# Peptides against a protein of PDB entry 5H65: the designs that were tried, part 59

Target 1, 294 residues: chain A of PDB entry 5H65
Amino acid sequence: QYLERTPLCAILKQKAPQQYRIRAKLRSYKPRRLFQSVKLHCPKCHLLQEVPHEGDLDIIFQDGATKTPDVKLQNTSLYDSKIWTTKNQKGRKVAVHFVKNNGILPLSNECLLLIEGGTLSEICKLSNKFNSVIPVRSGHEDLELLDLSAPFLIQGTIHHYGCKQCSSLRSIQNLNSLVDKTSWIPSSVAEALGIVPLQYVFVMTFTLDDGTGVLEAYLMDSDKFFQIPASEVLMDDDLQKSVDMIMDMFCPPGIKIDAYPWLECFIKSYNVTNGTDNQICYQIFDTTVAEDVI

## One batch from the design tools (peptide; aimed at target 1 L107 K125 K129)

Design b2_p20_7_s4 (made by RFdiffusion4, then SolubleMPNN; from b2_p20_7, 8 letters changed)
Fold by OpenDDE base, seed 4:
Structure b2_p20_7_s4 (fold): chain B 294 residues (1-294), chain A 20 residues (1-20)
Amino acid sequence: as target 1 above (294 residues)
Amino acid sequence: VLEDLAEESLKYLEELRKKQ
């Protein structure tokens, strides 16, 4: 799509909804801290949620570790099971279930693990050696997902979360419906388990100024704006630095706005009703910030 | 007795694969 550049002063006078191409300086943005700008978004109910902190996950997994794996649920057609007893922590029982592909155990890099009673640290270490890890618990008749407040799937350093509101959880045996039990695509796993996956998004508010006017534009983007996945940034120091560098480039600290580079982007206006108040808001869309800034 | 879950799990998988 092609749009003519429109000055902010003109945009501010127009009714919504409309789409615009603009050239403006980033006067300021919020939140200033990167970790505060990364949220989880449900594509169905549109709720924005905070990404759980390690402390939150520790509590969940510690609680899960107090539950004893049900021996009756070990070793099914779907998985082979092993139970270990820890040396410490009062002899905690940990069950690891190795998911099979058509009755055959795959290589570690293709293997999905189901884990009962694991700590966050243990799970994270497992995710670095195996394809994927799902924290589970023993249900009445089958293994079940442990808690949607924790990741339903961990692949490497990526934690996949589900929406509590929109998900209707199914038992772990529903993984049998997956034709491919080697790649473990998060969306496929989610579908099999009745999970609506949440999306990592950058959520920021930009104050844009082109000299003719000032407006605030909302940014909710997963991977296009920075060309950095929001799903990976929290676990990668280099990616964090990259985002920080980009933001510092457009909004350098200690420098006057007159020296700021110009940002070209697309924004769309939309109407928002809050009670009796009607407001026009703006959102950035289809925009990628390039390293070359004028 | 478990000391390193990740390593033990990996070894166990390898053992299981050899038997299948």
Scores: peptide ipSAE 0.695, ipTM 0.967, DockQ to the pose 0.940
OpenDDE base, seeds 1, 2, 3, 5: peptide ipSAE 0.694, 0.690, 0.694, 0.693; ipTM 0.967, 0.963, 0.967, 0.966

Design b2_p20_8 (made by RFdiffusion4)
Pose (drawn by RFdiffusion4):
Structure b2_p20_8 (pose): chain A 289 residues (1-273, 279-294), chain P 20 residues (1-20)
Amino acid sequence: QYLERTPLCAILKQKAPQQYRIRAKLRSYKPRRLFQSVKLHCPKCHLLQEVPHEGDLDIIFQDGATKTPDVKLQNTSLYDSKIWTTKNQKGRKVAVHFVKNNGILPLSNECLLLIEGGTLSEICKLSNKFNSVIPVRSGHEDLELLDLSAPFLIQGTIHHYGCKQCSSLRSIQNLNSLVDKTSWIPSSVAEALGIVPLQYVFVMTFTLDDGTGVLEAYLMDSDKFFQIPASEVLMDDDLQKSVDMIMDMFCPPGIKIDAYPWLECFIKSYNVTQICYQIFDTTVAEDVI
Amino acid sequence: SSDERKEELEELAEEALELE
């Protein structure tokens, strides 16, 4: 009834901060390599960070495999422990600690594992069969998180990371403070270990063109615009193909802008200290499947 | 029992491990 659209030339003449409903074509976008759009964002210090690569994580987990699990930290009231020996793996030993709920191990899909000396591949396989996995190492008096460079919790396809700057790391026995040992809410796990969780976000720069003007608008969201969770996309091939197809739909490589579909969206202007723009309250996924 | 549940979970964990 009252759906009207503001041309870009009119927006460029106005001061910030304001909000606009627009319709424009995606002339171009960054990043060209779409996997680089997935960033980690700390809600506390507002820093943006890269997600660690497989090679980075492999270094951490292999380095963890050189350390011997400490027998003194095995079989507590919090967890049962099991050590596996290996062959042809530089004498590696793997410790899996099964976390109990009131002195009883829960079902595998509710059971959290703590693991010393495991590879990324093994941790990912364990995450399918069990509720979740925390990479750990034998500290002086208690089990401790392996490294904040690695995920503090792997749950399903989501690798949860914490902020190195904002976190004050606590040892594993502090998991006793969790209300139960079966739900394993990631924010609750992070609080018990003194970790400030990072948030996954898609970060992209869109160049919008409606024929009246041109404008750069940022995309910064977790799951609204694509209806694809940023927290799952780096570990899910189907979600990656969906992002590829949506961006190929709005901005196909090689063909002209005349043939592109229109992008209906809101944008908000704001002062940085020059005026910048950002997409908000917008999804392409509701009308596109 | 508690021992049977522990053994079942250890078997599941062992299936995900590369021991050679």

## One batch from the design tools (peptide; aimed at target 1 F35 V51 M220)

Design b2_p21_3 (made by RFdiffusion4)
Pose (drawn by RFdiffusion4):
Order: sequence, then C-alpha cells, then structure tokens
Structure b2_p21_3 (pose): chain A 289 residues (1-273, 279-294), chain P 21 residues (1-21)
Amino acid sequence: QYLERTPLCAILKQKAPQQYRIRAKLRSYKPRRLFQSVKLHCPKCHLLQEVPHEGDLDIIFQDGATKTPDVKLQNTSLYDSKIWTTKNQKGRKVAVHFVKNNGILPLSNECLLLIEGGTLSEICKLSNKFNSVIPVRSGHEDLELLDLSAPFLIQGTIHHYGCKQCSSLRSIQNLNSLVDKTSWIPSSVAEALGIVPLQYVFVMTFTLDDGTGVLEAYLMDSDKFFQIPASEVLMDDDLQKSVDMIMDMFCPPGIKIDAYPWLECFIKSYNVTQICYQIFDTTVAEDVI
Amino acid sequence: SDEQLKNQNLKSMAENIESTD
C-alpha cells in the first residue's frame, strides 16, 4: 500500500545517519572468492578476525599429539578417561575423556568429549557420533584447552572460536559449574571456561546500481540475508553451493547488468568518524529458494 | 563509542577483504 523506493541519486545528496528502502542491481561485489566473506567477530572488543585454515589447525593438533597425556588427570568425578596407543604415528597416544552427568555417562548424543592428541579429522568424526568435542591438553594441575587458536568447542558442523584478547582462560574442572552435562549450550561452555565467544558473520561489499546512481553498501550478518548460517557454511558443502548460486543469481559473471535481477533491500547510512552504507532488515531468501 | 569502533573495523576489513586468507 505505501511501498515506495528511494533512488540512489537522492540518497547520495543527503547526510547520515538515515535509513532507506531501495531497489538496485548488484553491479559487482567483493569478495570475488566467496569463502573470504566468512569472518569471526568479537561482540566484546568488536575486532574482526579470519577463520583459521585447515593447515593452521593441523599444525596445532599435530603439535598436541607430541605431548604425552598425564595419567594424574585421568578418571575424575567429572569424566571417565581412556587412552589408545598407536602404530606408525610417531608413538602418538590419544586420550578421550567422556564427561559424566551426575556420575553417569549420558547417551552419546548428549555426551561431551575432551580429547588429547586427536587430529582434526578424528575430532570431526567424533563430533558426528557425540554431542561435542573440546580439544584439550594436560596442564600442570588440570586439563586445559589445547589452544584458543583452535576451536574451543566443535558441535555438529559448528567450530566455535573464542577471542584471544577478551578471554580469561580457565581450566577444565570449571565445567562442573554447568547446570547440566547434557545440553552443552556453546555460550554456557564458553562462560565456564572464561571464554568470550566469537560470532560468525558474512562480510561483503556490494556495489549497488539503480541507474540513477552508484553506491557501496556493506553486508554484515550471521544468518538473515541468505538464510544460511555463517557459523555452519565453511563446514557444509550444500550451504556453500547455496551461497554460490545466490551470488551468481544477483551478479552473474560475464553477462551484462541489464539482465540482472533487482535487489530489494533497506540500507542505513552512517558516519564513520565520509558516509558509509550497510544493508539491514533484508533477506533475499524469503522470495528466492 | 562501541558502535563507531565496530563500523571502523568493518570499513577497514571491507577495504582489505580480497587480500585475506
């Protein structure tokens, strides 16, 4: 009834901060390599970070495999422990600690594992069969998180990361403070270990063109715009294909802008200290499948 | 203050995003 759209030339003449409903074509976008759009964002210090690569994580987990699990930290009231020996793996030993709920191991889909000396591949397989996995190492007096460079929790396809700057790391026994040992809410796990969780976000720069003007608008969201979780997309091939197809739909490579579909959206202007623009309250996924 | 810092970090990342990873 009152749906009207503001041309871009009118927006460029106005001061910030304001909000606009617009319709424009996506002339171009960055990043050209779409995997680079997935960033980690700390809600406490507002710092943006890259997600560690497989090679980065492999280095951490292999380095963890050189250390011997400490027998003194095995079989507590918090967890049962099991050590596996290996062959042709530089004498590697793998410790898996099964976390108990009131002195009783829960079902596998509710059971959290702590693992010393495991590979990324093994941890991912364990994450399918169990509730979740925390990479750990034998500290002086207690089990401790392996490294904040690696995920503090792997749950399903989500690798949860913490902020190195904002976190004050606590040892594993502090998991006793969790209300139960079956739900394993990632924010509750992070609080018990003194970790400030990072948030996954899609970060992209859109060049919008409606024929009256041109404008650069940022995309920064976790799951609204694509209806695809940023927290899951790097570990899910189908979600990656969906992002590829949506961006190929709005901005196909090689063909002209005349043939592109229109992008209906809101944008907000703001002062940085020059005026910048950002997409908000917008989803392409509700009308596109 | 926090919102401004967030926006500045976002702008900086957006300018450098093709060089990441």

Design b2_p21_3_s1 (made by RFdiffusion4, then SolubleMPNN; from b2_p21_3, 11 letters changed)
Fold by OpenDDE base, seed 2:
Structure b2_p21_3_s1 (fold): chain B 294 residues (1-294), chain A 21 residues (1-21)
Amino acid sequence: as target 1 above (294 residues)
Amino acid sequence: ASEQQLRQELQKVAENIESLG
């Protein structure tokens, strides 16, 4: 869809909602630190939340580790179970359940592990060796997801989270509905377990200036703007560096704005009402900046 | 064959867990 370029001064005078193509300089942006810009977004209720920190996860898994696995829930048609007792003073029990495909154990690189009573460190180690890991707990009649405050699925270094508000959790046996029990597609797992998956997004506020006017535009984007997935950036130093480089390119420190490169992007205006105050806000959409950098 | 490989991996995991406990 073709839009003519509109100067910011003209945009600032117009009513919302409208869509615009603009050419402007990135005067400034917030937050300045990348890790602060990565959030989790629910596509259903649109709640934004912070990505849990390692410390938060430690607490959750420590609490889970205080629970003893139920022996009655071990070794079902869906999974084979192995239990270890730690040598610590408490003798913590850890149960690992290996999900089978049609009654057959798959290869490690295709295997989903259900972990009960594991620490974050243990879970992370397992996720590096097996295809997927789900932290679980013993329910009354079946294994259940441990906590939506923690990842419902871990694949390598990727943590998949679900929305507490929108999810209606189902027991682990619902994984039986999956035809393919080798690939473990996150969306499929989520659907089977009644989880509304959260989306990693970059959330930033850009101050844009084209010389005719200045406006603030909101960026909420998962993988288009930087051509870097928000879901991977926190766990990859190279990707972090790339994003930082892009931002430094558009908003170089120690240089006057006159020397900044031009940014071409699409913005949409929308109305926000806060009490008696009506405000027009702007959001960046359908914009890729990486192509200009490469 | 796949089961055997998985068992081997399981053993490694078990050893790791035991060492961490």
Scores: peptide ipSAE 0.052, ipTM 0.753, DockQ to the pose 0.013
OpenDDE base, seeds 1, 3, 4, 5: peptide ipSAE 0.041, 0.042, 0.040, 0.039; ipTM 0.745, 0.750, 0.736, 0.718; seed 4 fails the geometry check

Design b2_p21_3_s2 (made by RFdiffusion4, then SolubleMPNN; from b2_p21_3, 13 letters changed)
Fold by OpenDDE base, seed 3:
Structure b2_p21_3_s2 (fold): chain B 294 residues (1-294), chain A 21 residues (1-21)
Amino acid sequence: as target 1 above (294 residues)
Amino acid sequence: SAEQQERQELEKTARTIEQSG
């Protein structure tokens, strides 16, 4: 879309809601640490959640490992099962279920693996060998997703999460509704299992200054602003470096703001009412950052 | 059978978690 550039001083005088194109310097931003800026967002209820830490997942999977797989749920038309006791000192039972495509086992790179009793480390290792991994537990009549506090689907290094509030979980046999049981599209898996998938988003607050005025703008973006997926950045050092470089470019440490590059972006204003307080807020939208060279 | 062979391969792959863990 095309909008004429508007100075911040003019924007600050106008009522919301409106859309603007601006050119401003990034005086500062919050949070400063990248890992703190990555959140999970529900597209339905709009709740923002923290991405679970490894420690959180460890606890969930350890708890899951205390539950014994139900032998009655093994080897269905949907999956072939194998159970073994680990050789480590704990000797826990692990059940793996290999999902079949039309009754035929696919190759590992096309295979969805359901796992009971796996540790985070083991699950991560498996996700590198199989197409996808779903942590599950034995339900009353079927396998079920282990916990929405953990990923419902792991593909390589990507952890897919679901919204606890909006999801109405269905049992694993509902994967039968999928026509293609080789590609394992996350959205399709989520739909089959009654999961509202959460979206990885960058969440930041920018303080913008164009010399005529200063305003704070909220950034919530999944992959457009940095041209880097929020879903991948936490697991990729190179992507993290790239984001850091971008932020350092626009807001270089130890340099005066007069030397900062200009940031061109779109912002929209909106009203926020909290009790007797009414304020206008701003959000960045439809913006991709580009390097500005003097 | 081919299916049995594939199963064995998948199981072998899955069990590698014990070896590398």
Scores: peptide ipSAE 0.311, ipTM 0.855, DockQ to the pose 0.013
OpenDDE base, seeds 1, 2, 4, 5: peptide ipSAE 0.306, 0.305, 0.305, 0.308; ipTM 0.850, 0.851, 0.851, 0.851

Design b2_p21_3_s3 (made by RFdiffusion4, then SolubleMPNN; from b2_p21_3, 10 letters changed)
Fold by OpenDDE base, seed 3:
Structure b2_p21_3_s3 (fold): chain B 294 residues (1-294), chain A 21 residues (1-21)
Amino acid sequence: as target 1 above (294 residues)
Amino acid sequence: SAEQLLRQELEKTARNIESLG
């Protein structure tokens, strides 16, 4: 909806909650490092989580690789299984399960692989070759998702995560409920497996100054603000550069604020109570910025 | 068959993985 511009000095005097349209300069922002600004957000419990690092995933998958695939769970109506033995000194057993669509294996570019016992490197390589990969483990009666601390679905370079708190995991056979077993839409996979998918979000704090006042506004956005998906930015150097360029444009280093461009955005105020302390906070919403190179 | 193709691709990928360490 349309809102008239309100100066920050006026906003700072008003009670929350309210919505405003503002025009201000970005004096500063935190965090300064892009990778620190990307978080995982649960749409249900609203917890923010760190994106797992490669080292974290390595540990999870290494632990998973110590488990022996259960032969009884191989080759079901849902999937065909192949056991691969590594040629390294350890000779690990890796089970790869190819999910079938109506009893027929789809093309490789449409095929979902369930991987049991693979390392991060192996899983990533497979995900680059095949359409989709789910890390799994042998459960008591069925294959199960390996660990919600790791991606429940890997598609190319995109890692899809689920909320540990809100998810009620179901066994892999629940993928049978999917009518289309070729596209492997993350949300559909998540639903079938009882996973509440986490959302990649940019999380930043902006210090805004319009000359009448200064306020801090919180940014939590997945793909609208930068017109760049937070889910892809960590794995794409070009996207990272784009975000950096945008931020440098609005907050150029080594230049006085007087020369900063104006940022037009929407902010909403809200109340936060910490014990006896009541604080009004601000959040940026429904705002898109673009890099204008003049 | 589709299965054969998938298996072949898997084997190829596996070999590549092993060759890269």
Scores: peptide ipSAE 0.131, ipTM 0.795, DockQ to the pose 0.013
OpenDDE base, seeds 1, 2, 4, 5: peptide ipSAE 0.118, 0.108, 0.116, 0.126; ipTM 0.785, 0.780, 0.783, 0.789

Design b2_p21_3_s4 (made by RFdiffusion4, then SolubleMPNN; from b2_p21_3, 11 letters changed)
Fold by OpenDDE base, seed 2:
Structure b2_p21_3_s4 (fold): chain B 294 residues (1-294), chain A 21 residues (1-21)
Amino acid sequence: as target 1 above (294 residues)
Amino acid sequence: SAEQQLRQSLLETAQNIESLG
């Protein structure tokens, strides 16, 4: 859909909601730290959540590791189980369940692991060895997801999270509903387990200036703006550098704004009510800047 | 076979768990 370019001064005078194409300079942005700009977004309730820190996950898995796997839940038609007792002072029990495909154990790279009682370090290592890992616990009648505060699925370095508010968790046996028990698509796993997947998003506030006016616009984008997935950036130094380079290009340090490059983007206005105060806010949408940088 | 591969993976997993504990 084609939109004529509108100067910011004109936009600032108009009522919401409307869509605009603009050409402006990025005067400033926040947060300045990339890590702070990556959030988890629920597509259903639209809550924004912080990505859990390693320390947070460590606590969750430490707590989980204090629970003893239920022997009655071992070795079902869905999975084969192996239990180890660690050689530490307390003899921690760790159970690994290997999900079968139609009763047959798949290749290791296609096998989903359910881990019970593992530490963060152990789980991470296993996720590197096995493409897919789900942290679980023993429920009353079945294995269950350990905690939605932790990833419901870890694939390599990617942590998949679910929304606590919107999810209605189902037991692990519901994975039987999946026809393909080899690919372990996160959305499919989530659906089977009653999880509403959270989306990684970049959340930033841009201060835009086209010489006619100044406007603050929010960016909430998963993979289009930078052409870099928010889901991968935290675990990839090269991707982080790329984002930093892009931001430095549009908002270079140490030089005046007159020398900044022009940014073309789409913004939409919308109304926000805070108590008795009415405010018009702006959000960037359907914009890719990476292609212009290359 | 897939089963053989998984058995090997089990052994490796056990070793990894012990080494990290």
Scores: peptide ipSAE 0.093, ipTM 0.807, DockQ to the pose 0.013
OpenDDE base, seeds 1, 3, 4, 5: peptide ipSAE 0.075, 0.045, 0.073, 0.059; ipTM 0.801, 0.746, 0.792, 0.777

Design b2_p21_4 (made by RFdiffusion4)
Pose (drawn by RFdiffusion4):
Structure b2_p21_4 (pose): chain A 289 residues (1-273, 279-294), chain P 21 residues (1-21)
Amino acid sequence: QYLERTPLCAILKQKAPQQYRIRAKLRSYKPRRLFQSVKLHCPKCHLLQEVPHEGDLDIIFQDGATKTPDVKLQNTSLYDSKIWTTKNQKGRKVAVHFVKNNGILPLSNECLLLIEGGTLSEICKLSNKFNSVIPVRSGHEDLELLDLSAPFLIQGTIHHYGCKQCSSLRSIQNLNSLVDKTSWIPSSVAEALGIVPLQYVFVMTFTLDDGTGVLEAYLMDSDKFFQIPASEVLMDDDLQKSVDMIMDMFCPPGIKIDAYPWLECFIKSYNVTQICYQIFDTTVAEDVI
Amino acid sequence: SKEDWLTEEEKHALKTSAEQD
């Protein structure tokens, strides 16, 4: 009834901060390599970070495999422990600690594992069969998180990361403070270990064109715009294909802008200290499947 | 390899937007 759209030339003449409903074509976008759009964002210090690469994680987990699990930290009231020996793996030993709920191991889909000396591949397989996995190492007096450079929790396809700057790391026995040992809410796990969780976000720069003007608008969201979780997309081939197809739909490579579909959206203007723009309250996924 | 494509200016702009919200 009252749906109206503001041309870009009218927006460029106005001061910030304001909000606009617009319709424009996506002339171009960054990043050209779409996997680079997935960033980690700390809610506490607002710092943006790259997600560690497989090679980075492999280095951490292989380095963890050189250390011997400490027998003194095995079989507590919090967890049962099991050590596996290996062959042709530089004498590697893998410790898996099964976390109990009130002195009893829960079902595998509710059971959290702590693992010393495991590979990324093994941890991913364990995450399928069990509730979740925390990479750990034998500290002086207690098990401790392996490294904040690696995920503090792998749950399903989500690798949860914490902020190195804002976190004050606590040892594993502090998991006793969790209300139960079956739900394993990632924010609750992070609080018990003194970790400030990082948030996954899609970060992209859109160049919008409606024929009256041109404008650069940022995309910064976890799951609204694509209806694809940023927290899952790097570990899910289907979700990656969906992102590829949506961006190919709005901005196909090689063909002209005349043939592109329109992008209906809101944008907000704001002062940085020059005026910048950002997409908000917008999804392409509701009308596109 | 995954290289960071954002400039310091873009990062600063995005941080400012987040602080304002």

Design b2_p21_4_s1 (made by RFdiffusion4, then SolubleMPNN; from b2_p21_4, 10 letters changed)
Fold by OpenDDE base, seed 4:
Structure b2_p21_4_s1 (fold): chain B 294 residues (1-294), chain A 21 residues (1-21)
Amino acid sequence: as target 1 above (294 residues)
Amino acid sequence: MREEWLSEEEKQALQTFLLQE
């Protein structure tokens, strides 16, 4: 697994695909704004998507909150239902369905809530107390996932999303197939509901310079490079600050590149067809930035 | 509001890499 360090000038002359170990300075990177670097990608169709903004979710949940829960779908063998009526003029109905484990309600930290008609604020409040929340709506014969444009599962501050293209949604009663109705593993929930879960990734383009040459390399990483999960960074100010500090350290503004620290990483070259043009691209892989860079 | 910054060419490059794995 050991690779000899190769200068960029040599790499630029070689055919793809190949793997390299390099030591280079981060001349520049894009995007400059952290939230723009966090994407969702599908492991099946490989589509890259933007993480929905809070405003987008507000619209989805607000629309869902205008729908009245179907009384016929309340209180099944799978869940117990509680209904609230808001004190506003319209008397908005909010249904919370507490998923049972073999007919018994789990502890709050192990209980899955199905929320029908809740706003984003209400859903977030519930997800803080109950570690697992699924936004749902009343279907014709069963509860259904509200919208794949919104999280199919919220656990604490983590929003789990599914691929609209690859998912074939099934009704909520399919959660019965899960033997363990306490842990609520996102992948298991997704499988039961016919969802292909999307993966949070940091997507960045690094311009690397080692003094012998310059190349552009892509970073697409979930949790290795920064040792910070892409799935958590958007909802954690401390994690955001950490990533920003790392990037500022490697690429400080207003300072000459000669003073930049060295970045050691692995890159893969690969062939890409762009129309009639063929080019070699580079991807960073299996790399963790050290806290102490020299 | 979040802005997309990846071009179609960049997305294609990233997807190509993913397809190879």
Scores: peptide ipSAE 0.286, ipTM 0.812, DockQ to the pose 0.831
OpenDDE base, seeds 1, 2, 3, 5: peptide ipSAE 0.239, 0.238, 0.269, 0.039; ipTM 0.784, 0.780, 0.803, 0.629

Design b2_p21_4_s2 (made by RFdiffusion4, then SolubleMPNN; from b2_p21_4, 9 letters changed)
Fold by OpenDDE base, seed 5:
Order: sequence, then structure tokens, then C-alpha cells
Structure b2_p21_4_s2 (fold): chain B 294 residues (1-294), chain A 21 residues (1-21)
Amino acid sequence: as target 1 above (294 residues)
Amino acid sequence: SREEWLSEEEKKALQTFLLQE
């Protein structure tokens, strides 16, 4: 849809909801630190969550490591199990279950591992060697996902999280429903286990100035605005550098706003009610910076 | 922390937008 460019001063006088095309300079933005902009979003309940920190994951996996793997749940038709005992005072038991495809163990780059009793460090090491890793625990009758506060699936450096509110967890044997037991598509794994996957999103606030007025607009986007996936940026220094460069280009440090480049984008106004207080807010949509720099 | 900059009011604003679509 074509929209004529509207000055910010005109937009600020209009009622919501409306859509606009604007041309403005990025006076400032929040947060300044990229890692703070990355959040987890549930597509069903729309909850916004913080991406768990390494310290949080350490605690979860440490707690899981206090539980002894149930011998009765090892070596099923779905997976082959191997057990290690750590050389420490407690003699911690670590179980790794290798998921089979039609009774055959796949190659390492196609193999899903179920890890029981592993530390974060151990899990990360295994995820770098094998295709996919799921942290699990021994349930009453089957292996189960360890904790939705931790990733339900780790593929390389990517951590996949699920929504605690919307998910109804099913036991590991439900992976049998998957026809393809080699690629381990995150959405398929989630569906089999009753998980609603969370989405990585960039969340930022832009202060826009076109000389006629100043407007604050939100950005909430997974991969369109920067053409960089929010799901990958936290674990990739090059991608982080790219985002930083983009933001520095629009809002260069130590430079006056008169020298800033113009940003063209689409914004939508909408009403937000808090009790008797009504506010008009603005959201950036359908915008890619690589295409809108003039 | 990652949550320091985003207030509850701002979260509500973001969620309101999502619910309207």
C-alpha cells in the first residue's frame, strides 16, 4: 500500500489508529546495549520475557544434575543410552541418550542427543559436535523435558525456548511421531513435545525528529528491520557488529543531529489505555533499514 | 540486566499493539 510522507507535527495531532510513512532522523534510541534489546516473545499469549542468562541456566542444570538417571528408562526403541560417572566427590551420573532413526543411529551431524544430568558446559560442548541437544530428566514412566526455564532444544549456538504458560509438555517418546528424525526442525520438535516456541525479537524505542516534531516509536521485530535474526545475534559477534554499525550510522556518537542521515519508515499509531489514562503510541512496521536509508 | 530499560508500561504498550493486529 502506498502512503504519502507525513510530517511528524501532523501525526502528533491525529487520533489513532492510523498508518503513516515518515522521514525522520534518529535522535536517540534505547537500549544502547544490544543484548538488552533482545527479548523472547510468545506468539499466543504475547508475553515478553528476558532471555535467560548463563547463570540462570547453570542453576537449572546444577539442580538437574542432583538427580540420578533412572536405569529403567535407558535403551529404548527410540534411543541408545550411555552413562558416565564424573570423578568428583559425589560421583555425578551423566546420561546421554542417542535418538535413533528407524532403529539406526544417525551420523553425528544428524543426531539428536537427550542429556540427563549434564552441566551447561557439557551440554554446550555436545551441541557443538552433534546436531541437536535436549536437556531431559527421568520422569515416572519416560524421559521428560528438564525445564522450560532452560532451552528445550540447543542446535549449535542457538537456544530454543518454550512458553511456560502456553505449553503442555508431553514425554520424550512422543518424538516417535516425527517422520523425519534427522533434521530435527525446532518447530516439529516443539509440536511433538507440546511446546509453544518463543520467538526472539529486537525491542527498541526510537526517538525520531524530522524538524517539525519529535516522536517516540517502538520497534519490535524478529528479522526484518536489520535483516538479521534476533535469534542468532547474541551468539554471533559479527552480527552484533553489524547491528552496532547500523545504529551508529543512523545515530553516530559525537556528531550533531544535523549531520544524521534520514530514515524512512512506516509507523502505526494505536491507543493504549491504563485506567482512565489514554495514550497514543507508535510502532514501526514493514521497515528495513537497508532499503530506507536516504 | 536486560529488563532494566523496559518498564511495565512500555511492555503493556508493546503488547497492546500486538493484540490489535
Scores: peptide ipSAE 0.408, ipTM 0.876, DockQ to the pose 0.702
OpenDDE base, seeds 1, 2, 3, 4: peptide ipSAE 0.403, 0.395, 0.401, 0.405; ipTM 0.875, 0.871, 0.873, 0.874

Design b2_p21_4_s3 (made by RFdiffusion4, then SolubleMPNN; from b2_p21_4, 10 letters changed)
Fold by OpenDDE base, seed 4:
Structure b2_p21_4_s3 (fold): chain B 294 residues (1-294), chain A 21 residues (1-21)
Amino acid sequence: as target 1 above (294 residues)
Amino acid sequence: RREEWLTEEEKKALQQFLLQE
């Protein structure tokens, strides 16, 4: 797409909706703590949610670990089950169900594990070793997803979440509908289980200044702006540092705005109705920034 | 929590944009 550059002063006078190409300096941004910028977004109901903290997950999995796996649900045509008993006082039982592909156990790097009764630590260990992990619990007649407050799918360090409002959960046997039981594409898994997957997004507010005017614009982006996936940034210190570096580059602390680099981006204006009040807001779109930007 | 910086007004603004798209 091509647009001529428009000064902010001109944009501020125009009605919405419109698209603009701008060149401005990043006067300030929110949040300052970049980890707070990462949120979960539902593509269906458009709710924004915070990413669950490890402490939240600990509680969920600890609760799940108090439940004894139902022996009647072990070893089906879909999966082979192995049970471990911990050496703790209660003798906690953990069930790992290895999902089969046409009756054959796949290699570890293609295997989906259903984990029942595992702690967060145990689940993470398994997810690092195997391709995919789904935390589950014993339902009345079948295994079920443990809790949508926890990831429905863990692949390596990526936690996939579902929308509680939009999802209508189905039992684990619905994974049988998947022809390919090796790749375990998150969207396919979600569809089979009746889950509307949430999307990781960076959500930020930029205050932009080109010398002619000041404009606040939202950034809501999954992986284009920073060229870093929002889904991975929370679990990778190097990626976090990269994002921090980018933001520090555009908005360096301790110096005047005159020395800030120019940011070129696209913005959309749109109307926002809040009761009787009408306001024009702006959102950055189709914009990529790089570390080598001057 | 991570939601503290984002006001309800801002959330509504973001959501309304998404609804328009």
Scores: peptide ipSAE 0.358, ipTM 0.869, DockQ to the pose 0.685
OpenDDE base, seeds 1, 2, 3, 5: peptide ipSAE 0.355, 0.357, 0.357, 0.352; ipTM 0.869, 0.868, 0.869, 0.868

